# Peptides against a protein of PDB entry 2Q3Z: the designs that were tried, part 32

Target 1, 272 residues: chain A of PDB entry 2Q3Z
Amino acid sequence: YVLTQQGFIYQGSAKFIKNIPWNFGQFEDGILDICLILLDVNPKFLKNAGRDCSRRSSPVYVGRVVSGMVNCNDDQGVLLGRWDNNYGDGVSPMSWIGSVDILRRWKNHGCQRVKYGQCWVFAAVACTVLRCLGIPTRVVTNYNSAHDQNSNLLIEYFRNEFGEIQGDKSEMIWNFHCWVESWMTRPDLQPGYEGWQALDPTPQEKSEGTYCCGPVPVRAIKEGDLSTKYDAPFVFAEVNADVVDWIQQDDGSVHKSINRSLIVGLKISTKS
Target 2, 254 residues: chain A of PDB entry 2Q3Z as posed
Amino acid sequence: YVLTQQGFIYQGSAKFIKNIPWNFGQFQDGILDICLILLDVNPKFLKNAGRDCSRRSSPVYVGRVGSGMVNCNDDQGVLLGRWDNNYGDGVSPMSWIGSVDILRRWKNHGCQRVKYGQCWVFAAVACTVLRCLGIPTRVVTNYNSAHDSNLLIEYFRNSEMIWNFHCWVESWMTRPDLQPGYEGWQALDPTPQEKSEGTYCCGPVPVRAIKEGDLSTKYDAPFVFAEVNADVVDWIQKSINRSLIVGLKISTKS

## One batch from the design tools (peptide; made by RFdiffusion4, then SolubleMPNN)

Design b1_p11_1_s2 (from b1_p11_1, 6 letters changed)
Fold by OpenDDE base, seed 4:
Structure b1_p11_1_s2 (fold): chain B 272 residues (1-272), chain A 11 residues (1-11)
Amino acid sequence: as target 1 above (272 residues)
Amino acid sequence: SLAQEVASSSD
């Protein structure tokens, strides 16, 4: 989890699982220095360097900072996300084979955002950074991963009388989504929440005003304890959301239907 | 595709 520099990232769909090789490269030359630069350009450091530095001994604090800084939303973060298949002014997310080139590009261009990433790229870079900082970390893939935008633990589709999805399709289920799990103690929580913590660097939703997610105890998600910081409802929904269809009838009535054909969540954690 | 996509009932 700290020493392995090469691994696999799972992609595809629940029915068609694929993987790609990935070079995390946390011990390659200059990578640790780049990770330290990442910490030194974070908004909390810029606001109060002494306070930020005093908190860097906490993997909880550092994990949350890294989650926010791997994406370029709100700050001088590493990666710009893009999903529209228009990558001509950068690098296609599918072209990356490791974290090292991404981090070097970011640093060498004055901490300018690297174009482009998707979930596994964000997760892989976060994994590299966290490992560099001595935090045991693994990439996780969740198939049929829900993106709940309104914090109701549901994915809601509006459908016409023909069953066609209406509206902007803002809430969605990804074929797959990747994030990281990091091993840490949680002295900021009640006893028993030590162990694997979920962190999501993909800019999906804001947490306390910043595009970051976690750390949240994997145990809390498994037990349904949504009161635990950070972002338990969001991460819970990624793996456990129910799908609801709102079907409009010809008479203007709306029927609520539970969609049982689309089951949210199939998490695969790497053991390497 | 290896890209993230919206899951369909056929996926």
Scores: peptide ipSAE 0.354, ipTM 0.866, DockQ to the pose 0.525
Fold by OpenDDE base, seed 5:
Structure b1_p11_1_s2 (fold): chain B 272 residues (1-272), chain A 11 residues (1-11)
Amino acid sequence: as target 1 above (272 residues)
Amino acid sequence: SLAQEVASSSD
C-alpha cells in the first residue's frame, strides 16, 4: 500500500462499475516536502506548533489532520469541491490523472486551493499524502453512498401525495463516493480496533467543527459500534443507511414508507 | 459520466 504509486480508482455506478488509472506518485520528487507543508499550515499547527508537532507520531492524529487539510474548507487545504458541471475557472475534476499535479499546483500557488475536486480526487490526494507519511492507505469506493445530514442513519425524502420530492433534498445518495482506509493502531480506543480505519476527506459534514472525517475503525462500522470515535454514525450511514419516504397527504397527515428501490452501500476496497 | 451524481434507479 505504501509502496504502490500507480493504481485504479473505481467510479461509475453499482450497475456500471468503471475504473480509472491514477498516479498517486507519493515518491515523486518534492511530494514528501509538500506533504510536510500541508502539516505545517494546518490549523492545529498555527494554533500551537509545538503541540501539533509532538502529535505527528500518531497516525490517528495525522490521519484526522490530513482528512481536514485535503479539502480547503475551514483552512488552507488542497482542493475545492465542485459538482455543478461549471469548471471553467479551474480544472475539471474528471481531468485529473494523478495526485502529483494537484499537490504541486497547491504548493506552487502559495497553498491556494486547487479547483476542482470531487470525491475520488479528494480520496486520491489523501491517499498520496498518507502514504507519503508512511501510513498504509487505500482508496475505497462505495456505490449508492448515503450522505446523512442529521445523524439518524436514514436518508429521508419528503414527498407530496403524488410521490414528488419536496424541499431541497439535502440528504442524498451518491451514485458513488470515495474515501480512504488507513492501517493504524488505535491506542485511543479499547483493544481490538487496530487495522483499517476509514477517513473521508471530501467535505460533507463537520466533525468537531471542521470538515473532516475519521479515523474510525472499519470493524466498528461492520459491527455497528457507533460510539467509536471518530464519526462512526456518519460513516456507518454512508454504507448502511435506510431510505425513507415521508409522504404528506392533503389532510396534513404524514406516513412513512420504506424505499426499497434504493439500497445504500456497495463497498469496494482496492487491493493495492 | 465519471462525475458524482445523485443515484437513480438506472444506476
Scores: peptide ipSAE 0.357, ipTM 0.866, DockQ to the pose 0.535
Fold by OpenDDE base, seed 1:
Structure b1_p11_1_s2 (fold): chain B 272 residues (1-272), chain A 11 residues (1-11)
Amino acid sequence: as target 1 above (272 residues)
Amino acid sequence: SLAQEVASSSD
């Protein structure tokens, strides 16, 4: 989880699992220096360098910073996400074969955002950075991964009286989504929440005003402890959200129906 | 495709 530089990232769908080889390259020349630059351009460092540096001994703190800095939202972060199949002004997310080229491009262009990433690219870069900083980290793929936008643990579809979806889907289920899990102690929590912590660098929702997610104990998610910092409800929903259809009738009444055709969550953690 | 896509009930 720290020493392995090459691995596989799982993609595709629950029915058709695929993988790609990925070069994490955390020990390649200059990568550590780039990871340190990433820390030195984070908003917390720019606000108070001494305070930021004093907290870098905490993998909880560093993990949260890295989660925010791998995406370029809100800061001088590494990657710009794009999902509309229009990548002509950059690099297609599907073209990347490793984290090293991405990080080098970011640094060599004055910490300008690299175009473009999707979930596995964000996760892989975060994995590289965290490993480089000595934090055991693995990429996780979740099939049928939910994006809950209102923290109610539901994916909600609005339908007319004929069951047709009305308007654009705000909440959604991805065919797959990737994030990372990092091994750390949690001295900021009650005993028993040490171990794997979920971190999600894909800019999906804001956490405390920044596009970042976690760390949250995998144990807390498994046990349904949604009070656990950070972002337990969101990560819980990614793997456990129920799908609900709200069917509006002509009389203005609304019928709630559980959608059993969409089953959220099939998590696969990498073993390397 | 290897891209992320919105899942459907048929997926």
Scores: peptide ipSAE 0.355, ipTM 0.866, DockQ to the pose 0.509
Fold by OpenDDE base, seed 3:
Structure b1_p11_1_s2 (fold): chain B 272 residues (1-272), chain A 11 residues (1-11)
Amino acid sequence: as target 1 above (272 residues)
Amino acid sequence: SLAQEVASSSD
């Protein structure tokens, strides 16, 4: 995990699993220095450098900071996300082959956000940074990954009598989504939650006012312990949300239907 | 495509 510089990232769909080779490059020249710069420009450091530095011995703290700093939302973070196929003023997310070029571009342009990333790019950069900082980390792919906006563990669609989705589709399911899992102890939790912790650097929802997610014990997600910090309901929903259709009839009545055609969650973790 | 896409009932 820490020593592996090259790997594969899984993409595509549950029916058509794909992978790409990725150079994490955590030992390439200057990459560790860039990771340290990333820590030194984070909002917590800028607010109170002494407090931030004193907490960098905690993988829990560092993981949460990195989750926030890999995206450029709310801070001088690394990547700007884009999903609309309009990448002409930057680099297509599909063009990246490793984390090194992204991190170097970010640093060389004065910590200006790099255009553009999608989930696997965010995850891969986070993986590189965390590995540089000595935290064992792997990229994880979840197929049919839910984005729950209101922490109710549901993806809700409003439909007319013909089954057509009405209004703005706020909640969604991705064909795939990538995040990272990092190995750490959790002295801030009850015993038994050591091990793999989920962290999501893709800007999806705010956690405590910042676009970051985790760390949350993978065990907590498996056991359904939604009280476990950080962001257990959100991560749980990514892999376990139910899909509900609210079907409006001509008479104004609304029928609640469980959508069984959209099955959320198929998680694949890498061995390296 | 390798891009993320919104899943549908056909996916």
Scores: peptide ipSAE 0.353, ipTM 0.865, DockQ to the pose 0.507

Design b1_p11_1_s3 (from b1_p11_1, 5 letters changed)
Fold by OpenDDE base, seed 5:
Structure b1_p11_1_s3 (fold): chain B 272 residues (1-272), chain A 11 residues (1-11)
Amino acid sequence: as target 1 above (272 residues)
Amino acid sequence: SLEQQVVSSSD
């Protein structure tokens, strides 16, 4: 999880699982230096360098910083996400074959955001950075991955009396979503939460004002301990949300219907 | 395609 530089990332759908080869390249020339630059341009360092540096021995702290810095939201982060199939002014997310080119482009252009990424690109870059920093990390793919926006552990669709979805699909289910799991102790938590920690660098929801996510113990998610920092409810919902249809009738009444046809969550962890 | 897409309720 630290030494392997080449691996696979799972994509596709729950019914049609696919994978692509990916060069993480954490030991390629200059990559470690770029990772250190990433740390040195993070908002916490810019605010108080001494305090930030004093915390870099904590994989919990570093993991959270990296999850925020892999995306360019809120900071001088690495990647700009885009999902609208208009990638002509950059590189299509589907074109990347490794993390090295992305990181080098970021650095070589003065830490300007690289266009463009989607979930697996964010996850892969995060994986590279964390591995560079000595944190065992793997990419995780979750099929039928929920994006719960209001933290109620539900994906809610509003429908008219004809069953047609109304309004913006602010909450959604992705065919797949990728994030990373990193191995670390959690001295900031009660005993028993050491091990794999979920971190999500794709900008989906803000955590404490920043587009970052985790680390949260995989165990906490499995056991439903939603009080565990960081961002347990959000990560829990990604893999466990229920789908609810709110059906509005002509008389203004609303009927709640559980959508049993959409099953959220099928997580695959990589072995490399 | 390999792109991330929103799952429709009809899928």
Scores: peptide ipSAE 0.343, ipTM 0.858, DockQ to the pose 0.480
Fold by OpenDDE base, seed 3:
Structure b1_p11_1_s3 (fold): chain B 272 residues (1-272), chain A 11 residues (1-11)
Amino acid sequence: as target 1 above (272 residues)
Amino acid sequence: SLEQQVVSSSD
């Protein structure tokens, strides 16, 4: 989880699982230095360098910072996400074969955001950075992964009397989504939550004002302890959300219906 | 394609 530089990332769909080889390259020349630059340009460092540095011995703190800095939202982060197939002014997310080129491009262009990433790219870069910093980390893939916008553990669709989706579709389910799990103790929590912690660098929802996510104990998610910091409800929903249709009838009445055709969550953890 | 995609609500 620290020494392995090459691995596989799972993609595709629940019915058609695929994988790609990925070069994490945490020991390649200059990569550690780039990871340190990433820490030194994070908003917390810029606000109070002494306080930021004093907390870098905590993998909880560092993991959260890295989660925020791998995406370029809110800061001088590494990657800009894009999902609309318009990649002509950058690199297609599907073209990347490793984290090294991405990190080098970021640094060499003055910490300008790299175009473009999708979930596995974000996750893979985060994995590289965390491994560089000595934190055991693996990439995780979740099929039929929910994006819960309002932390109610539901994916809600509004439909007319004909079953057609109405309004803005703000909540969604991905065919797959990737994030990372990092091994750490949790002295900030009650005993028993040490071990794998979920971190999500793909900008989906803000956590305490920043596009970052976690760390949250995998155990907490498994047991449904949604009070556990950080971002337990969101991560829980990614793997466990129920899908609900709000169906408006012609008479103006609204009916709540559970959508049993969409089953959220099928998580694969790597053994890298 | 291996790109990340939104699942249709009708699926």
Scores: peptide ipSAE 0.361, ipTM 0.864, DockQ to the pose 0.457
Fold by OpenDDE base, seed 2:
Structure b1_p11_1_s3 (fold): chain B 272 residues (1-272), chain A 11 residues (1-11)
Amino acid sequence: as target 1 above (272 residues)
Amino acid sequence: SLEQQVVSSSD
């Protein structure tokens, strides 16, 4: 989880699980320096360098910073996400074979965002950075992964009387989604939450005003303790959300229907 | 394709 530089990332769908090889490369030349640059350009450092540096001994703090800095939202982060199949002005997310090239491009272009990433790219880069900083980390894939945007632990679809989806922006389920789990103690929480912590660097929802997610104890998610910081409801929903259809009739009445055909969550943790 | 995609609501 720290020493392995090559591994596999799981992709595809629940019915058709696939994987790709990935070079994490945390020990390649210059990568540690790039990770330190990443820390030195983070908003917290720019606001108060002394405070930021004093907290870098905390894997909880560092993990949260890294989850925010791997995406370029809100800061000088590494990757710009794109999902619309228009990648001609950059590199297709599907073209990457490792984290090293991404990090080097970011640094070599003055910390300009690299185009483009999707979930596994974000997760893999985060994994590289965290490993480089001495935090045991693995990539996790979740099939039928929910993106709950209103923190109600539901994926809600609005439909007309014919079952057709209404509205331009709806909550969504990904065929797969990747994030990372990092091993750390949690002195900021009640006893028993040490171990694997989920961190999600893909910019999905803001946490305390920044596109970041976690760390949250995997145990807390498993046990349904949504009070634990950080972002337990969001991560819980990724793997456990229920799907609800709101069906509007001609007379304006609305019927709530539980969608039992869409099952959220099938998590696979890597041993890489 | 290996790209991340939205699951169809009819699936």
Scores: peptide ipSAE 0.356, ipTM 0.864, DockQ to the pose 0.457
Fold by OpenDDE base, seed 4:
Structure b1_p11_1_s3 (fold): chain B 272 residues (1-272), chain A 11 residues (1-11)
Amino acid sequence: as target 1 above (272 residues)
Amino acid sequence: SLEQQVVSSSD
């Protein structure tokens, strides 16, 4: 999980699983230096360099910093996300074949955000950075991945009497979503939560005011311990949210239905 | 396609 530079990232849908080869390239020339620059431009370092540096021995702290810095939201982070198929002023997320070019572009342009990424690009870059920093890390893919915006562990659709979805469609399920899992101890938690920790660098929701997510013990998610820092409810919802359809009839009545035809969450982890 | 897409509740 630290030594492997080549791997595969799973994409597609639950019914049609696909994968692409990816060059993580954590040992390629200059990549470690770029990862160190990433740490040195993070908001916590800029605010208090001594405090930030003193905490870099903690993979929990570093993981959270990396989660925030891989996206360019709120800071001088690496990647700008885009999902609207308008990539003409940058590079299509689908064009990337590895993390190295992304990181080099970022550094070479004065830590200017790289256009563009989607979930697997964010995850892959985070994986590279964390591996560079000596943290065992793997990319994971979750099919039918929920994005819970209001922390109620539900994906809610509002429909008219004809079954047409109403409103702004803020609640959503991705065909797939990628994040990373990193192996670390959790001295900041009760005993038993060492092991794989989920980290999500794709800017989906703010955590403590910053677009970052985790680390949260995979065990906590599996056991439903939503009190466990960081961001357990959000990560839990990605893999376990229930889908609710609210159907409004012509008479103004509202009917609730749990959509059992769409099951949230099918997680695939890699062996390398 | 390989991009992320929103899944319809009817899909």
Scores: peptide ipSAE 0.344, ipTM 0.860, DockQ to the pose 0.463; fails the geometry check

Design b1_p11_1_s4 (from b1_p11_1, 4 letters changed)
Fold by OpenDDE base, seed 3:
Structure b1_p11_1_s4 (fold): chain B 272 residues (1-272), chain A 11 residues (1-11)
Amino acid sequence: as target 1 above (272 residues)
Amino acid sequence: SLEQRPVSSSD
């Protein structure tokens, strides 16, 4: 995982799985230096450099920092996300073929956010950075990936009497979503949670006040241990949320209906 | 296109 510079990222939909080649390029010239700059501009370093540096021996700590710094939310992070097809003032997320150009652009422009990324771009850059830092990491794709906004493990749609979705802040399901899994021990947890840890650099929800996610043991998600730090309920919901429709009737009553047409979660992991 | 997009309940 650390040694592989070339790979594939899965995209598309559950019914039409696609992949693209990606150059992670963790051994290309200057990339390690850029990863170190990324650490040195993180908010925790700026607040207390000594404390931050003392924690960099922990892949748990570093993974969490990287998940926050790959997105530009809250900090001088690498990528700005955009999903509205207005990419004219930057680079279309679909145009990227590797992490190296993104990281170099970020550094060369004074750590200004690079426009633009979507989930696989965030994940791929995070994968590169983590590999550079010696953390075995792979990109994973989850089809029909839920974004739970209120930590209730549900995707809730509010609908009028005609079945039309109401409100501007409805929860959502992505056709696909990418994040990373990193191999590490978890001395901060009970025994048995060493191994693959999910980390999500796409800015979806705040964790402890910052747009970051994880690390959370893949085992904890599989076993439904939602008390396990970090962000177990959110990651669990990405792959396991139930979908509920709240349907308003003509008389003003509201009916709860389980939406069985939307099945959340189909996870694909990479071999390298 | 391979962009990330929301899924409709009818998808």
Scores: peptide ipSAE 0.420, ipTM 0.882, DockQ to the pose 0.497
Fold by OpenDDE base, seed 4:
Structure b1_p11_1_s4 (fold): chain B 272 residues (1-272), chain A 11 residues (1-11)
Amino acid sequence: as target 1 above (272 residues)
Amino acid sequence: SLEQRPVSSSD
């Protein structure tokens, strides 16, 4: 989880699981230096360098900073996400084969955001950075991964009588989503939450005003403890949200159905 | 495609 530089990332769908090889490259020349630059350009460092540096001994703090800095939202972060198949002014997310080129591009262009990433690219870069910083980290893939935007632990679809989705399609389930899990103690929590912590660098929702997510104990998610920091409800929903179809008839009647045919969450954690 | 995308009826 720290020493392995080559691995696989799972993609595709729950029915058709695929994987790609990925070069994490955390020990390649200059990568550690780039990771340190990433820390030195984070908003917390720019605001108060002494305070930021004093907290870098905490993997909780560092993990949260990295989750925010791997995306370029709200800061000088590494990657710009894009999902609309319009990648002509950058690199297609599907073209990346490792974290090293991404990090080098970012640094070499004055910490300018790299175009483009999707979930596994964000996760893989975060994995590289965290490993560089000595934090045991693995990429996780979750199939049928929910994106809960209103913190109700539901994915809600509105349909007409013909089953056609109506209105804003803001709520969604990804075919797959990737994030990272990092091993750390949680002295900031009650005892028993040490171990794997979920961190999500893909800019999905803001946490405390920044596009970052976690760390949250995997145990807390498994046990349904949504009170624990950070971002437990969001991560819980990714793997456990219920799907609700609201079916509106011509007479104005509305029927609720829980879609049991689509099960949210099939998590695969890597060993490399 | 191996891209991340919303789940659809074609899945």
Scores: peptide ipSAE 0.419, ipTM 0.880, DockQ to the pose 0.500
Fold by OpenDDE base, seed 5:
Structure b1_p11_1_s4 (fold): chain B 272 residues (1-272), chain A 11 residues (1-11)
Amino acid sequence: as target 1 above (272 residues)
Amino acid sequence: SLEQRPVSSSD
């Protein structure tokens, strides 16, 4: 989880699981330096360098910083996400074969955001950075991954009387979503939450005002301890959300229906 | 495709 530089990332759908080879390249020339630059341009460092540096011995702190800095939202982060199939002014997310080129491009262009990434690209870059910093990390793929925006642990679809979805699918289910799990102790929590911690660098929701996510103990998610920092409800919903249809009737009434055909969550953790 | 996208009824 630290030493492997090549691996696979799972993609596709729950019914059609695929994988691609990925070069994490955490030990390639200059990559460590780039990871250190990433830390040195984070908002917390810019605000108070001494305080930021004093906390870099904490994988909890570093993990949270990295999850925020891998995306370019709110900061000088690495990647700009795009999902609309219009990638002509950059590199298609599907074109990347490793983290090294992305990180080098970012650094070589003055820490300008690299265009473009999607979930597995964010996750893979985060994995590279965290491994480079000595934190055991693996990429995780979750099929039928929910994006809960209102923290109610539901994916809610609004439908007309004909069952047609109305409005934007703000809350939605991804065919797949990738994040990382990092191994660390959690001295900031009660005993028993050491081990794998979920971190999500894809800019989906803000956590304490920043597009970052985690670390949250995988155990807490498994046990449903949603009070556990950081971002337990969101990560829990990614793998466990129920789907609800709100069906508008002709008389203006709304019927709540549980959608049992859409099953959220099929998580695959890599072993390398 | 390898792209991340919303789940559809065909998925």
Scores: peptide ipSAE 0.421, ipTM 0.879, DockQ to the pose 0.512
Fold by OpenDDE base, seed 1:
Structure b1_p11_1_s4 (fold): chain B 272 residues (1-272), chain A 11 residues (1-11)
Amino acid sequence: as target 1 above (272 residues)
Amino acid sequence: SLEQRPVSSSD
């Protein structure tokens, strides 16, 4: 999880699992230096360099910083996300074959955001950075991955009396989503939450005002401890959300129906 | 393609 530079990332759908080879390249020339630059341009360093540096011994702190800095939202982060199939002014997310080119482009262009990434690109770059910094990390793929926007652990669709979806989907389920899990102790939590921690660098929801997510113990998600920092409800929903249809009637009444055709969550953790 | 996309209820 630290030494492996080559691996595979799972993509596709739950019924049609695919993978791509990926060069994480954490030991390639200059990559560690770029990871250090990433830390030195983070908002916390810019606000108080001494305080930020003093906290870099904590993988909890570093993991959260990296989660925020792999995306360019709110900071000088690495990647700009795009999902609309219009990538002509950059590089298609599907074109990347490793983290090294992305990180080098970012650094060589004065820490300007690289266009473009999707979930596995964000996750893979985060994996590279965390491994560079000595944190055991793996990419995780979750099929039928939910994005809960209102923290109620549900994916909600509004439908008319005929079952037709009304308006744009605010909440949604991804065919797949990727994030990372990092191995660390959690001295900031009660005993027993050491081990794999979920971190999500894809900009989905703000956590404490920044597009970042985690670290949250995988154990806490498994056991349903939603009080556990950071972002337990959101990560829990990614893998466990129920899908609800709100069926609107002509009289203005609304009927709640559980949608059993959409089953959220099929998580695959990579071995390398 | 291998892009990330929303699923539909009919999938």
Scores: peptide ipSAE 0.429, ipTM 0.884, DockQ to the pose 0.484; fails the geometry check

